# Designs tried in a protein design run: peptides against a protein of PDB entry 6UG1. Part 97

Target 1, 304 residues: chain A of PDB entry 6UG1
Amino acid sequence: SNEERKRRKYFHMLYLVCLMVHGFIRNEWINSKRLSRKLSNLVPEKVFELLHPQKDEELPLRSTRKLLDGLKKCMELWQKHWKITKKYDNVGLYMRTWKEIEMSANNKRKFKTLKRSDFLRAVSKGHGDPDISVQGFVAMLRACNVNARLIMSCQPPDFTNMKIDTSLNGNNAYKDMVKYPIFWCEVWDKFSKKWITVDPVNLKTIEQVRLHSKLAPKGVACCERNMLRYVIAYDRKYGCRDVTRRYAQWMNSKVRKRRITKDDFGEKWFRKVITALHHRKRTKIDDYEDQYFFQRDESEGIPD
Target 2, 301 residues: chain A of PDB entry 6UG1 as posed
Amino acid sequence: SNEERKRRKYFHMLYLVCLMVHGFIRNEWINSKRLSRKLSNLVPEKVFELLHPQKDEELPLRSTRKLLDGLKKCMELWQKHWKITKKYDNEGLYMRTWKEIEMSANNKRKFKTLKRSDFLRAVSKGHGDPDISVQGFVAMLRACNVNARLIMSCQPPDFTNMKIDTSLNAYKDMVKYPIFWCEVWDKFSKKWITVDPVNLKTIEQVRLHSKLAPKGVACCERNMLRYVIAYDRKYGCRDVTRRYAQWMNSKVRKRRITKDDFGEKWFRKVITALHHRKRTKIDDYEDQYFFRRDESEGIPD

## One batch from the design tools (peptide; made by RFdiffusion4, then SolubleMPNN)

Design b2_p17_4_s2 (from b2_p17_4, 5 letters changed)
Fold by OpenDDE base, seed 5:
Structure b2_p17_4_s2 (fold): chain B 304 residues (1-304), chain A 17 residues (1-17)
Amino acid sequence: as target 1 above (304 residues)
Amino acid sequence: SLEEKLKEILEEFKEYL
């Protein structure tokens, strides 16, 4: 019905706000001074120097290469620190079906929310799920004075899916679900004036995204619980930005149709949510990023 | 507060539905 379509849009928006607030809270927790002091000790001086190369005025690319090598070594150090990767409880923050949502509303199961103290302990010990691990990696880079963002791919239920959910076939569902991350890192390259994408946990990759990212889910099975729609960046100064354009090859033709921002009302509403979570002034970094997004929109064109 | 702003954003959406 039209009413069910409205209900699903409403629930999608409510769920999206809750996810975006969760990302904001985790971004605050990883700014912990106590955690920062502990995690800075994981990074040797030689690796710190690679993270902070001098500007090569003749060839800025040499400075970018040093930064990339420093980030690679930080991923290796992080793997040594992280002792226990826990599986997600059920589906974690991956996308739920409408049936799973309806069933969960009936089940008064007290979800045991992870407290700040338990999170800080988990990161410090290297014991937790992949999301906690990525968040801890961002904290380690920030402890080394690197301009690192926490990236969250928000997975609200698909309001465009009006079908009664057939039960997802159970056994391969977890492997396909976790094939691509929900959380990752971006690092500002001051030399190239670009964000570097870092997945320290899942794919263990570093990318300078031009047109396509390896972190973008591919294939039907992987997209059932991980649809790239709302990729939100949280910086060390409590900035909040939509960076979906970086990771979406087909923003205009495919991704926009599955976002609340497909209509003018949804666009205005989503801008209000971003503005409420954005607690810093604009910088030249935002100008370079917006210019990159503009060029990506022009190069994709308008879908026929 | 942030919570108040988020409540206002959710209320504005209830009026649109």
Scores: peptide ipSAE 0.107, ipTM 0.806, DockQ to the pose 0.882
Fold by OpenDDE base, seed 2:
Structure b2_p17_4_s2 (fold): chain B 304 residues (1-304), chain A 17 residues (1-17)
Amino acid sequence: as target 1 above (304 residues)
Amino acid sequence: SLEEKLKEILEEFKEYL
């Protein structure tokens, strides 16, 4: 019905706000001064120097290569620190079906909310789910004065799916679900004026995204619980930015149709949510990023 | 507060539906 369409749109928006607030809170927790002091000790001086290369005036690319090598070594150090990767409880922050939502509304399952103290202890010991591990990796880079963002792929229920039953069958559902990450890292390259994408936990990759990312979900089974729609960046200064354009090959033709921002009201509403979570002034880094997004929109073209 | 701003954002949405 039209009422069920409205209800699903509303629930999608409410769920999206809750996810974006969760990302904001986790971004605040990883700024802990106590955690920072502990995690900085994991990074040797030689690796710190690679993270902070001098500008090569002859070939700026040499400075970017040093930064990339430093980030690779940080991923290796992080793997040594991380002792226990826990499975997600149920689906974690991956996308729920409408049936799962309806069934969960009837079940007063108290989701055990992880407290800040428990999170900081988990990161410090290297014990937790993949999301906690990624968040801890961002904290380690920030402890080394690297301009690292926490990235969250927000997975609200698909309001464009009007099917009553969306039950997902099969034992492989967990493997397909976790094939691509929900959380990752971005690092600012001051030499190339670009964000570097870092997945330290899942795919263990570093990439300089031009047109396509390895972190973008591919294949039907992987996309059932991980649809790239809302990729939100949280920086060390409590900036909040929509960076979906970086990771979406087909933003205009495909991704926009699955977002609340497909209509003018949804765009205005989503902009209010971003503005409420964005606690810093604009910087030249935001100008370079917006220029990159503009060039990506022009190069994709308008879908017919 | 952040909570108040989020409540306002959610109320504005109820008026649109």
Scores: peptide ipSAE 0.065, ipTM 0.774, DockQ to the pose 0.872
Fold by OpenDDE base, seed 4:
Structure b2_p17_4_s2 (fold): chain B 304 residues (1-304), chain A 17 residues (1-17)
Amino acid sequence: as target 1 above (304 residues)
Amino acid sequence: SLEEKLKEILEEFKEYL
């Protein structure tokens, strides 16, 4: 019905706000000065120097290569720190079906919300789920004065899916779900004027994204619980930005159709949510990023 | 507050539905 479409659209928006607030709170927690002091000790001076290369005036690419090598070594150091990767409870922050949402509303199961103290302890010990691990990695880079963003791929229920039963069948559902991350890192390269993508936990990859990312889910089974629609960046200064354009090859043709921003009302609403979570002034980094997104929109064109 | 702003954003959406 039209009413069920409205209900699913509303619930999608509510769920999206809750996810974006969760990302904001986790981004605040990883700014902990106590955690920063502990995590900085994991990074040797030689690796710190690679994270902060001098500008090579002859070949700026040499400075970017040093930064990339520093980030690779940080990823290796993080793997040594992290002792226990826990499985997600159920689906974690991956996308739920409409049926799972309805069933969960009936189940008064007290979700054990992880407290800030428990999070900081988990990161410090190297014990937790993959999301805690990624968040801790961003904290380590921030402890080394790296301009690292926490990236969250928000997975609200699909309001474009009007099926009554959306139950996902299959023994490999967890393996397919966790094939691609929900959280990752971006690092500002001041030499190339670009964000570097870092997945320290799942794919263990570093990318300079041009047209596509390895972090973008591919294949039907993987996309059932991980649809790239709302990739939100949280910086160390409490900036909040939609960076979906970086990771979406087909933003205009495919991704936009599954976003609340498909219409002018949804676009205005979503901008209000971003603005509410954005607690810093605009910078030249935002200008370079917006220019990159503009060029990517022009290069994709209007879908036929 | 952030919470109040988020509540307002959600109420504006209820009025639109």
Scores: peptide ipSAE 0.065, ipTM 0.757, DockQ to the pose 0.926
Fold by OpenDDE base, seed 1:
Structure b2_p17_4_s2 (fold): chain B 304 residues (1-304), chain A 17 residues (1-17)
Amino acid sequence: as target 1 above (304 residues)
Amino acid sequence: SLEEKLKEILEEFKEYL
């Protein structure tokens, strides 16, 4: 019905706000001074120097290469620190079906929320799910004075799916679900004026995204619970930005149709949510990023 | 507060539905 379409759109927006607030809260928790002091001790001086190379005036690319090597070594150090990767309880923050939402509304399950103290202890011990691990990695880079931001791919239920039964029949549903991350890191390269993408936990990759990312879900089975639609960046100064354009190869042709921002009202509403979560002034880094997004929109073209 | 701003943003959406 038209009413069910409206209800699903509303529930999508409510769920999206809750996810974006969750990302904001986790970004506050990883700014803990107590955690920072502990995590800085994991990074030896030689790796710290690679994270903070001098500008090579002859070839700025040499400075970027040192930073990339430092980030690789940090990813290796993080793997040594992380002792226990827990599976997600059920689907974690991956996309739920409409049927799962309806069934969950009937079940008064007390969801055990992770407290700040429990999170800080989990990161400090190296025990937790992949999301906690990525968040802890961002905290370690921030402890080394790296301009690292937490990235979250928000997975609200698909309001474009009007099927009554949205049950997933796949035997490998969990493996396909966790094939791509929901949380990752970006690091500002002050030499190239670009964000570097870092997945320290899932794909264990570092990339300089030009046209496409390895972190973008591919294949039907992987996209059932991980649909790239809302990639939100949370920086060390409590900035909040939509960075979906970086990771979406087909933003205009495919991704936009599955976002609330497909219409003018949804765009204005989503901009208000971003503005409410954005607690810093604009910087030259935001100008370089917006210029990159503009160039990506021009290069994709308008879908015919 | 952040919570109040988020509630306002959600109520504005109910008016659109």
Scores: peptide ipSAE 0.075, ipTM 0.752, DockQ to the pose 0.882

Design b2_p17_4_s3 (from b2_p17_4, 8 letters changed)
Fold by OpenDDE base, seed 5:
Structure b2_p17_4_s3 (fold): chain B 304 residues (1-304), chain A 17 residues (1-17)
Amino acid sequence: as target 1 above (304 residues)
Amino acid sequence: DLKKKLEEILKEFKEYL
């Protein structure tokens, strides 16, 4: 019905706000001064120097290469620190079906919310789920004065799916679900004027995204619980930005159709949510990023 | 502050549905 379409759209928007607020809160927690002091001790001076290369005036690419090597070594150090990767409880922050949401509303399950103290202890010990591990990695880079963002791929239920029963085939569902991350890192390269993508936990990869990312889910089974729709960046200065354009090859043709921003009302509403979570002034970094997104929109074109 | 802004955003949306 039209009412069920409205209800699913509303619930999608409410769920999206809750996810974006969760990302904001985790971004505040990783700015902990106590955690920063502990995590800075994991990074040797030689690796710190690679993270902060001098500008090569002849060939800026040499400075970018040093930064990339420093980030690779930081990923290796992080793997040594992280002792226990816990499985997600159920589906974690991956996408739920409408049936799972309805069944969960009927179940008076006591959700154990992870407290800030428990999170900081988990990161410090290296014991937690993959999301806590990525968030801790961003905290380590920030402790080394690196301009690192926490990235969150928000997975609200698909309001474009009007089927009542969306039973997912159970057997490989967890492996397919966790094949691609929900959280990752971006690092600002001041030499190339670009964001570097870092997945320290799942794919263990560093990318300079041009047209596509390895972090974008591929294949039907992987996309059932991980649809690239709302990739939100949280910086160390409490900035909040939509960076979906970086990771979406087909933003205009495919991704927009699955977003609340497909209509003018949804676009205006989503901008209000971003603005409410954005607690810093605009910088030249935002100008370079917006220019990159503009060029990506022009190069994709408008789907006929 | 943030909670109030989010409540306003959600209220505006309820009024639109």
Scores: peptide ipSAE 0.044, ipTM 0.753, DockQ to the pose 0.840
Fold by OpenDDE base, seed 2:
Structure b2_p17_4_s3 (fold): chain B 304 residues (1-304), chain A 17 residues (1-17)
Amino acid sequence: as target 1 above (304 residues)
Amino acid sequence: DLKKKLEEILKEFKEYL
């Protein structure tokens, strides 16, 4: 019905706000001064120097290569620090079906919210789920004065799916679900004027994304619980930016149709949410990023 | 502050539907 369409759109928007606020709160927690002091000690001086290369005036690419090598070594150091990767409770922050939402509304299952103190302890010990691990990795890079963003792929329920029964089959569903991350890192390369994508935990990859990312979910089974629609970046200065354009090859043709921003009202509403979570002034880094997104929109074109 | 802004955003949205 039209009412059910409205209800699903509303619930999608409410859920999206809750996810975006969760990302914001986790981004505040990883800025902990106590955690920063502990995590900086994991990075040897030689690795710190690679993270902060001098500008090579002859070939700026040499400086980018040093930064990439430093990030690789940081990923290796992080794997040594991280002792226990816990499975997600149920589906974690992956996409729920409408049936699961309806069943959850009837079941007063107290979602045990992780407290800030427990999060900081988990990161410090290297014990937690993959999301906590990624968030801790971003904290380690920030502790080394690297301009690292926390990236969150927000997975609200699909308001474009009007099917009642979306029962996903059991055991194989977890492996397919976790094949691609929900959280990752971006690092600002001051030499190339680009964001570097880092997945330290899941795919263990570093990318300079041009047209597509390895972190973008592919295949029907993986996309059931991980649909790339809202990739939100949280920086160390409490900036909040939609960076979906970086990771979406087909933003205009495919991704936009699955977003609340498909209509003018949804665009205006989503902009208000971003603005409410964006707690810093615009910087020259944002100008370079917006220029890159503009070029990507022009290069994709308007879908026929 | 953030909570109030989010409540306003949710209120505006409820009025649109």
Scores: peptide ipSAE 0.044, ipTM 0.753, DockQ to the pose 0.878
Fold by OpenDDE base, seed 3:
Formats: C-alpha cells, sequence, structure tokens
Structure b2_p17_4_s3 (fold): chain B 304 residues (1-304), chain A 17 residues (1-17)
C-alpha cells in the first residue's frame, strides 16, 4: 500500500538518524585522552616518523610512500594488540530485513548497550567486535597526531524493498554479511591532498580510491545486509561529512535511487542531519575533498 | 543542543508524511 511505503520511508529515516548519532558518539569516545595516552605507547618512534614524513619538495610521492608504509606498520601493530575478535550479536549494525524489524518490535530483547567505560576497556584490552577494533585503530592513529577519520557505512532498512518475505535462508548468511566492513578509517595525505582508505580489521587493506573501492560490497548475497548508501566520515574535530561519492562507482545511476536524497525534500532533510552533527568550521581539506567529489560526478556523467 | 536539533528534524519529517 501507499501507507506501508510511507511507513517504511519514515522508519528508514529514523533508523538512519539513530545510526549517524551512534557514529558521532563512538567518534567522541575514541577522542578520550586516557585512551590516547595508552594507545600512543603501542607505536614505536620509527613508525611515528613514517607517519610524519618530511615533505619531499622534489618528489611528494616519496612522502606519501613513507606515510603508506607507516600505516601498514600501524595495521600490523594493531593486529598484535587485538587479542579477541568477538562475533557480532545477531547482525550487529548490518542491515535488517523488514520482517526482522517487525519481529524485533515484539521481542523486548535487552540489547546490552555498551557503556563508554566498557568501550574504553574493550579497546584498551584488545577485546571486542570488529567495529570496536576499527574504532580503536582510529583512536591509535589520532593518538599519534594523524588526521584519521572514522568512517561508518550506515545500513538503515531498504525503504525501496516492498517485498514482505526477505527471509535470508542459509548457513553462509553471516559469512556474506561480514565479507565487507561497516566501519573503516580514512587518513589525510597532506602531500597528495587526498584521503587514504584503511581497513585495518576485515580486508586488512590500504587503498587510494580512484574510481572504485575494495570496501564497496559486490554480489547479491553481500548486498542483502550491506548496501553502500550512506558512508559518513567523523573527524577528530567533530566534523561530519557524507563521503559516499568516494566509494560509490555509480552514485548517480544506482546509489541515489536507494537514498532518501533521491528527492528534494529528502536532500534538504539529510543536509539538516549532517549540519546538526557537524561541529567544526570548514577547512581547506574540505575544499580539496569537494573538488574531488565534483570531478567524480563529472566523470560518471548523467544517468540516461 | 544536538537532541533538540534532532527532535526538530524528526518533527519536520513527521509533518511531511
Amino acid sequence: as target 1 above (304 residues)
Amino acid sequence: DLKKKLEEILKEFKEYL
């Protein structure tokens, strides 16, 4: 019905706001001074120097290569720190079906809300789910004075899916779900004037995204619980930015149709949510990023 | 502040549906 379409659109928007606020809160928690002091001790001086290379005036690419090597070594150090990777409780922050949402409304399952103190302890001990691990990795880079962002791929239920029965039958559903991350890191490269993508936990990869990312879900089974639609960046100064354009190859032709921003009202609404979560002034880094997004929109072209 | 802004955003949205 038209009523059920409106209801699903409303619930999608409410769920999206809750996810974006969750990302904001986790980004605040990883700025803990106590955690920062503890995590900085995991990074040897030689690795710190690689994270902060001198500017090579002749070949800026040499400085970028040092930064990339420093980030690789930080991923290796992080793997040594992280002792226990817990499975997600149920589906974690991956996308739920409409049926699962309807069934969960009836079940008063006490979601154990992780308190700030418990989160800081989990990161400090190296015990937790993959999302806590990625968030802790961002905290470690920030402790080393690296301009690292927390990235969150927000997974609200698909308001464009009007099917009632989306029963995900199969033993591989969890493997397909966790094949691609929900949280990752971006690091500012001051030499190339670009964001470097870092997945320290799932794919254990570092990339300089050009047209497509390895972190973008591919295949029907993986996209059932992880649809790339809302990739939100949270920086150390409480900036909040939509960075979906970086990871979406087909933003205009495919991704936009699955977003609330497909219409003018949804675009204005989503901009209000971003503005409410963005607590810093604009910087020259934002100008370089917006220029990159503009060039990516021009290179994709207008969908037919 | 953030809570109030989010409540306003949710209210505006409820009025649109």
Scores: peptide ipSAE 0.042, ipTM 0.751, DockQ to the pose 0.884
Fold by OpenDDE base, seed 1:
Structure b2_p17_4_s3 (fold): chain B 304 residues (1-304), chain A 17 residues (1-17)
Amino acid sequence: as target 1 above (304 residues)
Amino acid sequence: DLKKKLEEILKEFKEYL
């Protein structure tokens, strides 16, 4: 019905706001001064120097290579620090079906909310789910004065799915769900004037995204609980930006159709949510990023 | 502050549906 379409659109938007606020709160928690002091001690001076290379005036690419090597070494140090990767409870922050949502509304299950103190302890000990691990990695880079931002792929229920029964065929292995991350890191490269993508936990990869990312979900089974639609960046100065364009190869042709921003009302609403979560002034880094997004939109073209 | 802004955004949206 039209009523069910409206209900699903509303619930999608409410769920999206809750996810974006969750990302904001986690970004505040990883700015803990106590955590920063502890995590800085994990990074030797030689690795710190690689994270902060001098500008090579002859070949700026040499400076980028040093930064990439520093980030690789930080990923290795993080693997040594992280002792226990816990499985998610149920589906974690991956996408739920409409049936799972309806069933959960009837079951007043007290979700055990992780407290800030428990999060800081988990990161400090190296014990937690993959999301806590990625968030802790971003905290470690920030502790080393790296301009690292937390990235969250928000997975609200699919409001474009109008099926009554949205149960997944029971064979979706936990492995297919977690094949691609929900949280990752980006690091600003001041030499190339680009964001470097870092997945320290899941794919254990460093990427300079051009046209496509390895972090973009591929295949039907993986996309059932992880649809690339809302990739939100949270920086160390409490900036909030939509960076979906970086990771979406087919933003205009495919991704936009699955977003609330497909219509003018949804676009205006989503801009209000971003603005409410964006607590810093614009910088020249934002100008370079917006220029890159513009070039990516032009290069994709208008879908036929 | 943030909570109030989010409540306003949710209210505006509830009035639109």
Scores: peptide ipSAE 0.040, ipTM 0.750, DockQ to the pose 0.873

Design b2_p17_4_s4 (from b2_p17_4, 7 letters changed)
Fold by OpenDDE base, seed 2:
Order: sequence, then C-alpha cells, then structure tokens
Structure b2_p17_4_s4 (fold): chain B 304 residues (1-304), chain A 17 residues (1-17)
Amino acid sequence: as target 1 above (304 residues)
Amino acid sequence: SLEKEIQEILEEFKKYL
C-alpha cells in the first residue's frame, strides 16, 4: 500500500539517523586520550617517520609511497596487536530485512549496548568484532598524528524493497555478509591531495580510489545485507561528510535511486542530519574532496 | 544537545508523512 511505502521510508530514515549517531559516538570514543597514549606505543619510530615523510620536491609521488609503506606496516602491527576477532552477534550493523525488523519489534531483545569503558578495554586488549578492530586501527593512526577518518557504510533497511517477506535463507549467509566491511579507514595524503582508503581488518587492502573501490560490495549474495548507499566519514575534529561518491561507481544511475536523497525532501532532510553531526568548520581538505566528487559526477554523466 | 537536534529532525519529518 501507499501507507506501507510511507512507513518503510520513515523507518529507513529513523534507522539511518540511529546508525549515523552510532558512528559519531564511536568516532568520539576513539579520540580517547588514554587510548591514544596506549596505541601510539604500538608504532615504532621508523614507522612513524614513514607516516610523516618530508615533501619530495623533485617527485611528490615518493612521499606518497613512503606514506603507503607506513600504512602497510601499521596494518601489520595492528594484526599483531589484535588477538581475538569475535563474530558479530546476529547480523551486527549489516542490513536487516523487513521481516527481521517486524519480528524484532515483537521480541523485546535487549541489545547489550557496549559501554565506552568496555570498548576502550576491548581495543586496548585487541579483543572484539571487526568493527571494534577497525575503529581501534583509526585510533592508532590518530595517536600517530595521522589525519585518519572512520568510515561507516550505513545499512538501513531498503525502503525501495516493497516485498512483504524478504527472508534470507542459507548457511553461507554470514560469509557472504562479512565479505565486505561496514567500517574502514581513510587517510589524508597531503602530497597528492587525496584520501587513501584503508581496510585493515577485512580485505587488508590499501587503495587510492579513482573510479572503483575493492570495498564496494559486488554480487547478489553480498549486496543482500551490504548495499553501498550511505558511506559516512567521521574525522578526528568531529567532521561528518557523505563520501558515498568515492565508492559508488554508479552514484547517479543506481545508488541515488536507493537513497532517501532521491527526492528534494529527502535531500534537504539528509543535509540537516549531516549538518547536525558536523561539528567543525570547512577546510581546504573539504575543497579538494568536493572537487574530486564534482569531477566524478561529471565523468559518470546523467543517466538516461 | 545532539539528542535534541536529532529529535527535531525526526519531528520535522513526521509532518511530511
């Protein structure tokens, strides 16, 4: 019905806000001074120097290569620190079906909310789910004065799916679900004026995204619980930015149709949510990023 | 507070349902 369409749109928006606030809170927790002091000790001086290369005036690419090598070594150090990767409870922050939502509304399942103290202990011990591990990796880079963002792929229920039953069957559902991450890292390269994408936990990759990312979900089974729609970046200064354009090959033709921002009302509403979570002034880094997004929109073209 | 701002955003949206 039209009422069920409105209800699903509303519930999608509510769920999206809750996810974005969750990302904001986790981004605040990883700024802990106590955690920072502990995690900086994981990074040897030689690796710190690679993270902070001098500008090579002859070939700026040499400085970017040093930064990339430093980030690779940081991923290796992080793997040594991380002792226990827990499975997600149920689906974690991956996308729920409408049936799962309806069933959960009837079940007063107290989700055990992880407290800040428990999170800081988990990161410090290297014991937790993949999301906690990624968040801890971002905290380690920030402890080394690296301009690292926490990236969250927000997975609200698909309001464009009007099917009553969307039950997902199959023993491989967990493997397909976790094939691509929900959380990752971006690092600012001051030499190339670009964000470097870092997945330290899932795919263990570092990439300089031009047109396509390895972190973008591919295949039907993987996309059932992980649809790239809302990729939100949280920086160390409590900036909040929509960076979906970086990771979406087909933003205009495909991704926009699955977002609340497909209409002017949804665009204005989503902009208000971003503004409420964006607690810093604009910087030249935001100008370079917006220029890159503009060039990506022009190069994709307008879908017919 | 952030909670108040989020509530205001959600209440504004209820007017369009």
Scores: peptide ipSAE 0.034, ipTM 0.745, DockQ to the pose 0.824
Fold by OpenDDE base, seed 3:
Structure b2_p17_4_s4 (fold): chain B 304 residues (1-304), chain A 17 residues (1-17)
Amino acid sequence: as target 1 above (304 residues)
Amino acid sequence: SLEKEIQEILEEFKKYL
């Protein structure tokens, strides 16, 4: 019905706000001074120097290569620190079906909310789910004075899916779900004036995204619980930015149709949510990023 | 507060249901 379509749109928006606020809170927690002091000790001086290369005036690419090598070594150090990777409880922050949402409303399962103290302890010990691990990796880079962002791929239920019964067949569902991350890192390259994408936990990859990312879900089974729609960046100064354009090859033709921002009302509403979560002034880094997004929109073209 | 701003954003949306 038209009423059920409105209800699903509303519930999608409510769920999206809750996810974006969750990302904001986790970004605040990883700025802990106590955690920062502990995590900085994981990075030896030689790796710190690679993270902060001198500007090569002849070939800026040499400085970028040093930074990339430093980030690779940080991923290796992080793997040594992280002792226990827990499975997600149920589906974690991956996308739920409408049926799962309806069934969960009836089950008052006491979801044990992770407290700030428990999170800081988990990161500090190297014990937790993959999301906690990625968040801790961002904290370690920030402890080394690297301009690292926490990235969250927000997975609200698909308001465009009007099918009642998507019974996901159980056994392969978890493997396909966790094939691509929900959380990752971006690092500012001051030499190339670009963000570097880092997945330290899932794919264990570093990339300089041009047209497509390795972190973008591919295939029907992987997209059932992980649809690239809302990729939100949280920086160390409490900036909040929509960076979906970086990871979406087909933003205008495919991704936009599955976002609340498909219409002017949804665009204005979503901008208000971003503004409410954005607690810093604009910088030259934002100008370079917006220029990159503009060039990506021009290169995609207008879908006919 | 952030909570108040989020609540106002949600209330504004209820008018379009």
Scores: peptide ipSAE 0.037, ipTM 0.747, DockQ to the pose 0.875
Fold by OpenDDE base, seed 1:
Structure b2_p17_4_s4 (fold): chain B 304 residues (1-304), chain A 17 residues (1-17)
Amino acid sequence: as target 1 above (304 residues)
Amino acid sequence: SLEKEIQEILEEFKKYL
């Protein structure tokens, strides 16, 4: 019905706000001074120097290579620190079906919310789910004065799916769900004026995204619970930015149709949510990023 | 507070239901 379409759109928006607020709160928690002091001790001086290379005036690319090597070594150090990767409870923050939402509304399940103290202890011990691990990695880089931001791929239920039964065919293995991350890191390269993408936990990869990312979900089974639609960046100064354009090869042709921002009302509403979560002034880094997004929109073209 | 701002954003949307 038209009513069910409105209800699903509303519930998608409510769920998206809750996810974006969750990302904001986790970004505050990883700024803990106590955690920062503990995590800085995991990084040897030689690795710290690689994270902060001098500018090579002859070849700025040499400075970027040092930073990339420093980030690789930080990923290796993080693997040594992290002792226990817990499985997600149920589907974690991956996308739920409409049927799962309806069934959950009837079940007054007390969700155990992780407290700040429990999170800080989990990161400090190296015991937790993959999301806690990525968030802790961002905290370690921030402890080394690296301009690292937390990235969250928000997975609200698909309001474009109007099927009554949205049950997944029972064989979607936990492995297919977790094949791609929902949290990762970006690091500002001051030499190339670009963001470097870092997945320290899932794919264990560092990339400089040009046209497509390795972190973008591919294949039907993986996309059932991980649909790239809302990739939100949370920086160390409580900035909040939509960075979906970086990771979406087909933003205009495919991704936009599955976003609330497909219409003018949804665009204005989503801008208000971003503005409410964005607690810093604009910087030259935002100018370089917006220029990159513009070039990516021009290069995709208008879908025929 | 952030919670108040988020609630206002949600209430504004309820007008379109």
Scores: peptide ipSAE 0.036, ipTM 0.744, DockQ to the pose 0.816
Fold by OpenDDE base, seed 5:
Structure b2_p17_4_s4 (fold): chain B 304 residues (1-304), chain A 17 residues (1-17)
Amino acid sequence: as target 1 above (304 residues)
Amino acid sequence: SLEKEIQEILEEFKKYL
């Protein structure tokens, strides 16, 4: 019905706000001074120097290469620190079906929310799920004075899916679900004036995204619980930005159709949510990023 | 507070349902 379509849009928006607030809270937790002091000790001086290369005036690319090598070594150090990767409870923050949502509303199961103290302990010990691990990696880079963002791919239920959910076939569902991350890192390259994408946990990759990212889900099975729609960046100064354009090859033709921002009302609403979560002034970094997004929109064109 | 701002955003949206 039209009513069910409205209900699903509303629930999608409510769920999206809750996810975006969760990302904001985790971004605050990783700014912990106590955690920062502990995690800075994981990074040797030689690796710190690679993270902070001098500007090569002749060839800025040499400075970028040092930064990339420093980030690679930080991923290796992080793997040594992280002792236990826990599986997600059920589906974690991956996308739920409408049937799973309806069933969960009936089940008064007390979800045990992870407290700030438990999170800080988990990161410090290297014991937790992949999301906690990525968040801890961002905290380690921030402890080394690197301009690192926490990236969250928000997975609200698909309001464009009006079908009654057929039960997802159970056995391969977890492997396909976790094939691509929900959380990752971006690092500002002051030399190239670009964000570097870092997945320290899942794919263990560093990318300078031009047109395509390895972190973008591919294939039907992987996209059932991980649809790239709302990629939100949280910086160390409590900035909040939509960076979906970086990771979406087909923003205009495919991704926009599955976002609340497909209409003017949804666009205005989503801008209000971003503005409420954005607690810093604009910087030249935002100008370079917006210019990159503009060029990506022009290069994709309008879908025929 | 951020919670109040979020609640206001959600309440504005309830008017369009």
Scores: peptide ipSAE 0.029, ipTM 0.703, DockQ to the pose 0.823

